Peptides against a protein of PDB entry 5EG6. Designs and how they scored, part 73

Target 1, 151 residues: chain A of PDB entry 5EG6
Amino acid sequence: RLRSQTVSTRYLHVEGGNFHASSQQWGAFYIHLLDDDESEGEEFTVRDGYIHYGQTVKLVCSVTGMALPRLIIRKVDKQTALLDADDPVSQLHKCAFYLKDTERMYLCLSQERIIQFQATPCPKEQNKEMINDGASWTIISTDKAEYTFYE

## One batch from the design tools (peptide; made by RFdiffusion4, then SolubleMPNN)

Design b1_p22_6_s4 (from b1_p22_6, 10 letters changed)
Fold by OpenDDE base, seed 5:
Structure b1_p22_6_s4 (fold): chain B 151 residues (1-151), chain A 22 residues (1-22)
Amino acid sequence: as target 1 above (151 residues)
Amino acid sequence: MPLKSGPVPYYKNAKPIKAPPA
């Protein structure tokens, strides 16, 4: 299970006051669960509980305190992001980070930079958006970790 | 599939606030 805690992910890290990407670097971030109606800003109210797909989260660099905008963590099925999944997040399963209130923009690794990738709607599958491999992430807890396996 | 160029917006000083007990 994943809840508000310190996590690490490959590629994403902070250096020189900016978010960077490196295949050899694992950034340490604190993932914060937010309410669905939480507004964007430097300050944000953290909610207790285990994180489920579809919920709003904040990623904060544990070293610099830098934070990304509000994200919705979504389940990944192959190269698609699931829009209606709401089961608990598994740390061993890949996920995608949708930039909240954007036109299908997801956090994406391109070369050595973090960019926004616009997902393509799936005409025949309303609950899915097509993403690329760079928009699929794996996160691992770095403090109190409790693994539960799901589908 | 289009990729949006440019940096991802971010905040330099995040300030998390604990939610009131509920």
Scores: peptide ipSAE 0.127, ipTM 0.669, DockQ to the pose 0.721
Fold by OpenDDE base, seed 4:
Structure b1_p22_6_s4 (fold): chain B 151 residues (1-151), chain A 22 residues (1-22)
Amino acid sequence: as target 1 above (151 residues)
Amino acid sequence: MPLKSGPVPYYKNAKPIKAPPA
């Protein structure tokens, strides 16, 4: 289970004052749990507790302090993001980061860029949105600021 | 028709604040 802590994910990292993608590097981020009604801004109130799918989080670079907008962490089922899942987030399981208050925009890796990418509604499943592989992320707990991953 | 995509906005000076005890 995840809580407000330092985590790492493949590809995503901060370099030169901007978010970049690397196939070999894992960036380290603070993942902070927020209230559902927390407003967007430079300052935000961090809550205690284990992070569940559907909750609002902030990702802050552990090195530079740069932060993404408020995100809703969502469970991934195959090529879809689940809109109503609320169980605890499991490490090493795929998740998606919905940019809160957008029209189905998700944090996405495209080529070597980090972008927001619009999900497509599932015609037969109202509780799901179709995402691509670039919008599916794996996160693990870490106490490292940054490390290089090789297989 | 291509899906809408674009750059991700960010904040340079994030300031997390721990919630006070209840």
Scores: peptide ipSAE 0.159, ipTM 0.686, DockQ to the pose 0.894
Fold by OpenDDE base, seed 3:
Structure b1_p22_6_s4 (fold): chain B 151 residues (1-151), chain A 22 residues (1-22)
Amino acid sequence: as target 1 above (151 residues)
Amino acid sequence: MPLKSGPVPYYKNAKPIKAPPA
């Protein structure tokens, strides 16, 4: 289970005042759980508890203090993001970060840079959106990194 | 149906605030 804590993810890191991507580096971030009704802004109220898929989170760089906009962490099934999954976030599964209040925009790695990329709706499966591999992220708890399986 | 992509905006100075007690 995941809660508001320090996490690490491959590719994503901050350098020189910008978000960069590196296959050889893992960025360290603090993931903060927010209320679903929390407004966007520089300041935000952090909630305690286990993080579940579908909840709103903030990723803050542990080094620079830079933060991404509010994200909804979603479960990934192959090349699709699940819209209705609400179980606790598992480090055994990849996840997707939906940019909240956008038209299906997800945090994505493309050509060694971080972008937002629009997912494609699944006409036959309303609970899924098609994403590419660059929008699938692996996160690990930094305090348990040596004992956590990841790809 | 073109797919939209672009840079991700960010905040330079994040300020997390502890939730008030219930």
Scores: peptide ipSAE 0.202, ipTM 0.712, DockQ to the pose 0.922
Fold by OpenDDE base, seed 2:
Structure b1_p22_6_s4 (fold): chain B 151 residues (1-151), chain A 22 residues (1-22)
Amino acid sequence: as target 1 above (151 residues)
Amino acid sequence: MPLKSGPVPYYKNAKPIKAPPA
């Protein structure tokens, strides 16, 4: 299970004042749980508790303090992001980061760049959006944490 | 259907604030 803590993820890191991608580097970030009604801004209120899919989070570089906009962490099923999953986030599963209050924009790796990539609605599944492989992320806790696998 | 993509805006100075105890 994941809660507000320090985590690592492959490909995402900060260099030269910008977010970059590297196939060999694991960036260290703080993942902070926010209230659903938390406003966007430089300052934000961090909440306690285990992070569930569908909740709002902030990713902050542990080194530079740079932060991404508010994200909704979503469960990934193959090449789709699940819109209604609400179970606890599993570090053993890939996740997607929806840029909150956008039109299906997700945090995405493209070559060596970090971009927002628009997901495509699933024609026959209203609770899913089609994402590419670059929009799927693996989160690993840097602290002693309990790993739970959800089928 | 073509997909839209672009740069992600970010903040250079994040300031996390601890929520008051419940």
Scores: peptide ipSAE 0.233, ipTM 0.730, DockQ to the pose 0.913

Design b1_p22_8_s1 (from b1_p22_8, 7 letters changed)
Fold by OpenDDE base, seed 5:
Structure b1_p22_8_s1 (fold): chain B 151 residues (1-151), chain A 22 residues (1-22)
Amino acid sequence: as target 1 above (151 residues)
Amino acid sequence: LGNTIGIIVPKIPSGKEKLKAA
């Protein structure tokens, strides 16, 4: 068993057919890399390789098969999402998930619910959008379909 | 860690490891 290193840590999880956040369990997800021109749907063509910021991805729950809409994974700088970063994604570094083809909507945790949060443009920095803490995520690797941890 | 997403890949404890697509 693992002990949480942060009291406020919340994990993306699927339960009862819904995405939510858990303080005790985490879901294990597959992250698929898509072409930039790939259409939305349950069926999609995937690419191989290391994921870079700015690329389109699909998150799929390994247990239920439920998927989120197409996302663009973006680099986070403090409380901003970078729009033009294209370097490889490093695990454990903060990232944000822009919902593709939306007006600055990002995957966000509010209380225990997964919602969309609309980022605010940075007036003086055209390559950045302001996000809240709930829209900043950490990716960790796992080899289990589902993990339960203890405080 | 804050908000966290578990991704199925070989377990890597290092924060310097790059994320490979499934």
Scores: peptide ipSAE 0.343, ipTM 0.830, DockQ to the pose 0.233
Fold by OpenDDE base, seed 3:
Order: sequence, then C-alpha cells, then structure tokens
Structure b1_p22_8_s1 (fold): chain B 151 residues (1-151), chain A 22 residues (1-22)
Amino acid sequence: as target 1 above (151 residues)
Amino acid sequence: LGNTIGIIVPKIPSGKEKLKAA
C-alpha cells in the first residue's frame, strides 16, 4: 500500500544575517508598497493602501531590518505566475515574487535556501510565466516579531 | 500552506482579508 504525504510547511526566516526557510521558525515581515518608479535602495518612499498584484513591494524583516530587493507581487495560477493580474492581494492565496528588473527571476525556496528561480515563458499564453512549486508563496498575517513552533 | 511568509498585520481568523501595506 502506497502512503502519500503532503509537503511540510516552510516559513521565510532570517538567521545569521541571511534569508532562509524553516519548518520550525518564521520571521515577521513588513510589506511596503512602493511607487512603480521607485529606485532600489535601503531608503525608499512607501505608499498606503491595499496591495494589488503587479505592484512593487519591499519585504523587510521586522527584527533585523534586512530587506529583499524590490519585488513585484504576482498572482499564481497553478504552476504559473500571471503577468497581468491587478486585483487586490488576498491573504492565504498563493503568490509569487518577481525580482524587479531581472529576466524572469522569482523568489524561490530550494532545500533550506532562498534563491532566485528563472521562470520559463509560456509560448501559448503571453500573460503567464511558468514557475516551480518553490516559487509559490502563501502570505499569512501575524502580530509577532518572530515565532518558533515546536511539534 | 506550503511556503509561507508572515506579514505584520492584525490577525484575521478567516485569512480572507485583503493585504494592506505596512
């Protein structure tokens, strides 16, 4: 008899000055909304309001202040990132984070590492890019700076 | 949940709320 098990949840975390993924710990991040023309840097101007797919965001660790490069948050449909979605981002819905000004690079989990994964164009669907499961993320709300979960 | 990112916002049990910028 074959036994099937779902993939365990992994959390974005900052440890030792680096971003990584943990099954036991998660960091709490600020997600800032930027103007589309905002330049890369540690100092940036933020906007208020609800975040929409296609907008530029900055993820900042609440504990360390470490930030990822500018990202475009994109809606995920199965194993594809949608390039033209612009509706408000809903929590618990899968999303992808495109590294702005790159050639289809997305924030991706590989093993315990956070890497950039290059999406593949969809020849038949110009509004989609093919991503792997590691590049699909779920956003959850938290009021804690950091949480450690022990099973 | 899969790969998960914790965002600092008020916790909502349903998790169906729209995401506000910090």
Scores: peptide ipSAE 0.350, ipTM 0.832, DockQ to the pose 0.235
Fold by OpenDDE base, seed 2:
Structure b1_p22_8_s1 (fold): chain B 151 residues (1-151), chain A 22 residues (1-22)
Amino acid sequence: as target 1 above (151 residues)
Amino acid sequence: LGNTIGIIVPKIPSGKEKLKAA
């Protein structure tokens, strides 16, 4: 009898100076809101307020201080990223992280590695891009710098 | 949950909370 494999939860984590995905460990990140015209760099000016889809953000590891490049957080509907959504981001709702100033590159998990994955245009809907499952993320809240799961 | 990112927030959210910038 065939058993269906369910999707396993993977967490963004920093290990050995690199971003990766873990089933047993998760990093806690700060999400900073940037101005749309903020340049890439280690130093950046942040804005206050609730984050909306379409805005530029920085994800910074609370432990190491390592940051991903500037990202645009986008709303996800099924397997598509919405390009024009601008409502406030809600926790536990799926989102995607577009690498700013790239050709449709999104933050993606492939096995245990964090990569960039190129989305494809949606033929019928110009306001959508097709992403894979690995490029869909769920944000959860934490008050800890790092969690380790023991089963 | 699938791929998940833990975000530090100032308060305990209900799950429906909007995401506030750090």
Scores: peptide ipSAE 0.358, ipTM 0.837, DockQ to the pose 0.243
Fold by OpenDDE base, seed 4:
Structure b1_p22_8_s1 (fold): chain B 151 residues (1-151), chain A 22 residues (1-22)
Amino acid sequence: as target 1 above (151 residues)
Amino acid sequence: LGNTIGIIVPKIPSGKEKLKAA
């Protein structure tokens, strides 16, 4: 068992034409930066540069080409997503993926499924909304299309 | 790590780098 793999670790993966979570396998994704006014669709215009929190991104599976809807990557502080953070995204730091144009819906892992979880407003801090652990993600860099851990 | 997403980066993979768009 690799040190990076624990019973609590789950990896975003595409299998059978669906997004799911795996304890053993991960997919490698491209993260594309979009203009804020880019519309939803299979074809989109991308931008270059380092990704900042608050920007619109597309996650595309490098193998299947399957993509999630447009997401806004947001900084995570404890159990909250920050709505106004705009600094560069750091790898290995927790982040959240807000589904653009939704009512506080975030990409979330529940059991083995990828779902949308509705964040709740933070009563005392207008620039934050509360998410659960399933909606908190860690980004790791990879150069492999697919990777499998062996325990 | 918790819930994890593997991202293909243009350069050599490093956890110390900022995230660059594809």
Scores: peptide ipSAE 0.348, ipTM 0.829, DockQ to the pose 0.246

Design b1_p22_8_s2 (from b1_p22_8, 10 letters changed)
Fold by OpenDDE base, seed 1:
Structure b1_p22_8_s2 (fold): chain B 151 residues (1-151), chain A 22 residues (1-22)
Amino acid sequence: as target 1 above (151 residues)
Amino acid sequence: VGNTLGIIVPKIPEGEKKLRAA
């Protein structure tokens, strides 16, 4: 497809039963905090509190209820995901979503598709993995449970 | 190029920038 302008921002959205990235609209999601030992499934127990890097989370669409697999939210430093960061997550900072129990797979935007991207290990820095730009996310808050934003 | 994720946050104090779980 042809684009008449450069798109600098993409948003996670659910449409037609699929996760995708849109330049024009986005959905609102719940981010649930799970126990580290919580198993994968449609039903899960959630915890309260502020989320820290390294913790296990679930992203759930507020409208459809569709969810991604369990993710570990990780701090991003430039083009690397930090494996050992455990400080509170800031909405102002970039983060990455590691798909739990995979070989360095991260939630990634490619064009309008949401895919898994395999991070490259850092041989000399065991606490870091190299990710691409598409695997870096910025979280913004909304106060509406059922909200779709259009640009 | 940036990726943005919209998150519904529970009621939080004004000015809070930390991410609170739903």
Scores: peptide ipSAE 0.447, ipTM 0.863, DockQ to the pose 0.242
Fold by OpenDDE base, seed 5:
Structure b1_p22_8_s2 (fold): chain B 151 residues (1-151), chain A 22 residues (1-22)
Amino acid sequence: as target 1 above (151 residues)
Amino acid sequence: VGNTLGIIVPKIPEGEKKLRAA
């Protein structure tokens, strides 16, 4: 009998000057929309409007101001990221964050660490890349700087 | 279940499901 492996729920958080994953606490982040040709940096120009899959975004911690590199938000279908989806992003639907200008690297949770995970091409479907469960994220809205989850 | 990201977005009408940029 094989043990089934599942991914526990964890939340993106900034502590001690680093991004990490917590089972008890989560940080609130600003999600900014950028132009497709915006360069990487701490200073950036933002756009208004609803975010669509395929667009470039910046995630900024509301408390520390720390930011992740430029990301492309992609639609998730089961364990695959869709490369050509461009419809509006809906809250609470799963998405993936591709690190812009990398070779299929995605923002990924591994235990309590935030890492980059390299997706595998889908041989039969050129518009899809295979990701792991740790690279699938759910976005929720909040007005709190931090949230403590009580079990 | 997956991973959860808490975000702050501009005020949107109640019931709106679309993600609006900050």
Scores: peptide ipSAE 0.417, ipTM 0.835, DockQ to the pose 0.257
Fold by OpenDDE base, seed 2:
Structure b1_p22_8_s2 (fold): chain B 151 residues (1-151), chain A 22 residues (1-22)
Amino acid sequence: as target 1 above (151 residues)
Amino acid sequence: VGNTLGIIVPKIPEGEKKLRAA
């Protein structure tokens, strides 16, 4: 069930054992770097270093340990995800999370739900896919397990 | 407008904006 919401900024959060969108709270996640050939699973081998676009990552809730499926972190340019960018990921810049081994499915916030949004291919630009705002993420580093703001 | 993801990162050099894996 989706409810009407006018809040423009939403946050990935884990509550009650589920991923959801919050307008006032965000969970803190670990982002793990995986090898490209790493299989899906709750247990995985991680790599260290600075993450580059195009690499496979795992997002793990710092509190619950819940993880999303393997993701490819992709660079975002306006309303498009770049498929071949490989430079280092920069915090505070827009990125997208492609669900690995899917047909252009991206991690997306829609109202209070976490969904998969199917990007539209760009026929003239084979190295780009069109995404919506809900599939565009801004990464902010934090030292807190969970952050809540009050207005 | 947008979505925000909070990431716990290892210690990074001052001023570094690159995303470091956990």
Scores: peptide ipSAE 0.429, ipTM 0.861, DockQ to the pose 0.252
Fold by OpenDDE base, seed 4:
Structure b1_p22_8_s2 (fold): chain B 151 residues (1-151), chain A 22 residues (1-22)
Amino acid sequence: as target 1 above (151 residues)
Amino acid sequence: VGNTLGIIVPKIPEGEKKLRAA
């Protein structure tokens, strides 16, 4: 049921000038592809094409224009983020967003807050970092600026 | 249980599941 879905699933949303997690509303974001050497800022040069894991992206709210810092989109395998995957990103597959130039910080949902979660190095595999479920995201495509669930 | 991110994507061929940059 929709009620169950709203309880168990959270969506990235912008409200009151802040990023937060909503159970009933979700914002639609633009995902821009940047060059690897692009600097942080409100103005940036974008690239065309299909996004690959390992590339630098900007998430911009379609309604407010608010943006998160530069992110590197990474492939997720079980409870780990892959550091060296470079294949095309597929919708509906789990991914993680590494905050560029940080010490293993990932975009994470905790309760109703959007926070940074520090991944733990994987002792067995150097090409992986251990993340939690809150740092795993599913991307869905939409043409709507905003969506609200009604029971 | 999970986190969902809605992305507005440019027009792509029907059935395409790859993520295209805006």
Scores: peptide ipSAE 0.454, ipTM 0.865, DockQ to the pose 0.249

Design b1_p22_8_s3 (from b1_p22_8, 10 letters changed)
Fold by OpenDDE base, seed 4:
Structure b1_p22_8_s3 (fold): chain B 151 residues (1-151), chain A 22 residues (1-22)
Amino acid sequence: as target 1 above (151 residues)
Amino acid sequence: LGNTLGYIVPKIPEGEKKLKAK
């Protein structure tokens, strides 16, 4: 068992041509940084540099090459996603992935499925959107294309 | 950790915790 892992920990994984959540296996993804005006597509131009909150990214499975739609990585403050944060993203800090050009849809884990969750506007804070726990992600580094652990 | 995403780090300085794009 890996340190800091719990029974409730789930990992983004690709299997059988689908994105899903696994308790024991994780896929390793490349995170590509895109221009803000980059269009959706299988081919895209990437940028160099450290990823900042608010920027557009592409998550690409290192094994299958399967990719999610363009995402905006956003900082998480408790149960909210911040809309205006722009500081560098750090590993192990909670973040959320807004599906670009949607009505507040975020990448979300529900049981074993990866779904879209619609965030609710924060009535008291215009720069925040309310998300659920399933839409909060922790990013960790790996040097393996795929990792499986057992207790 | 909760919901976790594993990402392959590009060549960056040792100990760097910030995410660098591929």
Scores: peptide ipSAE 0.303, ipTM 0.831, DockQ to the pose 0.257
Fold by OpenDDE base, seed 2:
Structure b1_p22_8_s3 (fold): chain B 151 residues (1-151), chain A 22 residues (1-22)
Amino acid sequence: as target 1 above (151 residues)
Amino acid sequence: LGNTLGYIVPKIPEGEKKLKAK
């Protein structure tokens, strides 16, 4: 008897020195705002202020200090990432993380893995790119370094 | 919620919905 996989909430988490997706545990990350011309590196300079869509950010694990490459946070409308949105990012609103200087690669969850998903151009709407559900993220605040959920 | 990212909000006098950089 085969059953389809139940779709559930997954969280970005760091364990064993690797980024992964967990249904039970989630890490807390610092979101650093970078200058648009900031180069890639383990050490970087940061800016203050509210984060806006279109800006470059670094996601850093509060526990391990591990970071993802530079990302551009983009607003999500349905199943598309908006390329020209520049309003302030709000919690609980879906967003996407474009890997800076790539060919439309976005941070994506697939099963328990963190992967890159290549968005498809929208010929009719030059300011949009089509992403999958795995590339759509919800950001929530926490005061804990790590949260573990038990059902 | 779907795919979820938890972030630590910098301490401010009043909590807000907007993301503030660390």
Scores: peptide ipSAE 0.319, ipTM 0.812, DockQ to the pose 0.266
Fold by OpenDDE base, seed 3:
Structure b1_p22_8_s3 (fold): chain B 151 residues (1-151), chain A 22 residues (1-22)
Amino acid sequence: as target 1 above (151 residues)
Amino acid sequence: LGNTLGYIVPKIPEGEKKLKAK
């Protein structure tokens, strides 16, 4: 009997001082909105308001305080990241996190690792970059600092 | 669901549907 490949959910988590992916546990993060001209650093100035696609954000673990580098949150259309979308970010839509000031590098989950995936330009659509499934994220609200479930 | 990131919503009524920055 051949078992069909099934899609599994992976979660961003911080453990042991590192970012990683988990199938059973996830961390809760603060999403900080930054000015477009904000420099990289452990200290940063935040803005209030609704987060829009194309804006610069900081993901900070609510437990450890660890943060990823500055990211630009981008809207995802199927397997492409949109470069010009600017509407408010919704939990109903997938998004991608572009590593700011890189050559099309996106935050990506590969198995249990957090990696940078280089998107490829879309030849026919200049406002899109092709990403893989691991670079697509769903953001969900949570009241818990950490969540663990058992299948 | 795919890859999922949990974020803490600021406790304002409008913050549940759209992402509100902390």
Scores: peptide ipSAE 0.284, ipTM 0.778, DockQ to the pose 0.269
Fold by OpenDDE base, seed 1:
Structure b1_p22_8_s3 (fold): chain B 151 residues (1-151), chain A 22 residues (1-22)
Amino acid sequence: as target 1 above (151 residues)
Amino acid sequence: LGNTLGYIVPKIPEGEKKLKAK
């Protein structure tokens, strides 16, 4: 038997040395802008300026300092990630995080876990890749290192 | 809001500020 899945707001959080998804807690993250040719590593050079779609970024937890691998932030149009958008990223607009140098792998929430989801090519639209809802993110500003939300 | 990432400004330009459920 299959059960209905309840859709709820999920937040990226770091706990116990791991990235995970929480319905109640979210961490505050820094999004650092990198050069396109910046190599992977624990230490990296940060660029100044506003983030544009298509640029390489590092997500770093403000509390633990834990970071994800280099990501390319991409604009989302419905169920697709745009590969060639380059306008400035706006808060509360949907975006996707492509894991740089992978075969279409995107940062994705699956229940309580952070996973990589492989996007599907769009043969008719070369500038788009099909992603699922779990790979779409909304970025909101916060001044708190951690926030607890109660539904 | 769906999947949500808490971010400490100012790396993202100012945009929509109202927290609307999506």
Scores: peptide ipSAE 0.288, ipTM 0.670, DockQ to the pose 0.213

Design b1_p22_8_s4 (from b1_p22_8, 9 letters changed)
Fold by OpenDDE base, seed 5:
Structure b1_p22_8_s4 (fold): chain B 151 residues (1-151), chain A 22 residues (1-22)
Amino acid sequence: as target 1 above (151 residues)
Amino acid sequence: LGNTLGYIIPKIPAGEEKLKAA
C-alpha cells in the first residue's frame, strides 16, 4: 500500500532559450522520428508513422525551435527503463528518454531544471536500467490533458 | 515536494491515441 504524498506536475517547456520544467506553462513539441543511423544536427531527415519504443526521436519546441539532442524513447516499467521494448508508444504511458550515444544518460526532471540522470544497470536483468522518478515522463496531448485534468 | 510528475505535450493531431511522428 502506497502512502499518500503530495504530487506536483511539471511540463517540459522552453524559456529564455533553455529547457526547464514549468508548473504553469507547457511547450508543444514536435516529436520527430529519425532513422537509427541519423547523425546529430539541426537538419535531419524524418520518418512517418507511429513511434515505437527503442526508436530515435527528436523533440523540437514548436514555438522556439529549440531541440533536445537525439533521444531514444524507452518504455518504463516501474522504476526501470526497458532496453528492448519495441511496441508502439501510447499516450499516458510513462516513458524515458535516453540521450543517444551517452553512458546511460536520461532526460530528467529535477524541480524546475532539466538535467541528465545516469541510469544504473540492473544487475539481474540486462534488458533494464534503473532510473529515478524524475526520468519518467508522461506524453499527453492537449485534448487528453484536458480530459484527464478536467474536474 | 513529495513527488513531481513530468509531462510532455506533443504537437500531434487531435484524437490520436498513439504517438504519431510529427
Scores: peptide ipSAE 0.670, ipTM 0.921, DockQ to the pose 0.111
Fold by OpenDDE base, seed 3:
Structure b1_p22_8_s4 (fold): chain B 151 residues (1-151), chain A 22 residues (1-22)
Amino acid sequence: as target 1 above (151 residues)
Amino acid sequence: LGNTLGYIIPKIPAGEEKLKAA
């Protein structure tokens, strides 16, 4: 017999000056593309074009202006982050956000909290790091989100 | 218990399939 599994969703959101994972509300984020050598700061130079895995991005809340630190967007394969993928990022494909200049720290949700999760190296695959489910994100535009989650 | 999926809504032009930089 088939067993069904319930899946719930949470959205990256800013509330009270803090990032959190909301089941009811979502923030619309500017995802800016940065140069690989761009320094951390509130002011940064952005690039145009389609974002590729492996590139450095800045997530900025369109409402509050709150921003996360520089992130490297990485492709996700099952429960692993790929370190060398460089193809264009597509919506609805799972991705991970590596906090740049950290020891394998990834943006992660835990209940309503946004935390950093340290990935574990893959012993047999040098180009992969093991992440938990909370560190796997889906980028989805509003039009697609509304259609997907419409009740 | 069920799994929880994280979603990020990008501020991008409508109709885009790939992630265009803001």
Scores: peptide ipSAE 0.665, ipTM 0.918, DockQ to the pose 0.109
Fold by OpenDDE base, seed 2:
Structure b1_p22_8_s4 (fold): chain B 151 residues (1-151), chain A 22 residues (1-22)
Amino acid sequence: as target 1 above (151 residues)
Amino acid sequence: LGNTLGYIIPKIPAGEEKLKAA
């Protein structure tokens, strides 16, 4: 018998010195734009402007200063991450965060945990990788988030 | 079990539709 599925929301958050997915709290993150050749490290050079898909970003918690590794932000189409999209990133549109220089590893939530999920290549479409729902994120500013979830 | 949606709140100026770098 097919059962109904419950949809819940979680926010990227830093608690106790660790990244996690919280249903009650959210962290505000600086999303820095990096050069494509920027090396991994605590210190990095940033660029200004609007972020485009395919570019390298650094997510830094505005409160704790904790950062995730370098990520490539990718456009999401349903259950796939697009590898060659390069248009400006829009808020409220789903995106994925590829961990740079990995074998198709994406930032993913699993319950309260933040993990890496390995995407599956799409043989028929070389410009796409198959991801799960946990690897699909929505970027939403506070004004929009508060209106959507609290008003 | 269920479907969970992940959200990330960017530290950016209000009123932006596109994602502006911090």
Scores: peptide ipSAE 0.672, ipTM 0.919, DockQ to the pose 0.109
Fold by OpenDDE base, seed 4:
Structure b1_p22_8_s4 (fold): chain B 151 residues (1-151), chain A 22 residues (1-22)
Amino acid sequence: as target 1 above (151 residues)
Amino acid sequence: LGNTLGYIIPKIPAGEEKLKAA
């Protein structure tokens, strides 16, 4: 039997110099592609092309210029992040953002807050890490969002 | 009980199906 649950939508947003998950506002983010060996910093060299899972990206708010630390974008399969996927990232497909050089920390939303969630190793599959729903994101452009959310 | 869905809006040209780097 299906149980009814309240479903809410939140967008990554920058307000007051902080990242948060807003139900009312959204930030348009530059998603820059970095070299795998690029160091952390405000200045970085970017690459062109379509982003693939497993690559290092930098999310920068187009309005404020605020940026998250370097992230590795990973493919999501059910409740797991895939560690070895390398195909092109598609919009509307769930993805996860691993904080580079951390112990399995992922970008996660909890209510209005943006936090780090530590993934658990998958005991049965070494190429997967278990994440929660808050660590699963959907990338969607405005043209697609308008169509998808129109009622 | 509740589910929260997180969305990220990329600043990219319209019409793209794949995620193109900025």
Scores: peptide ipSAE 0.667, ipTM 0.918, DockQ to the pose 0.110

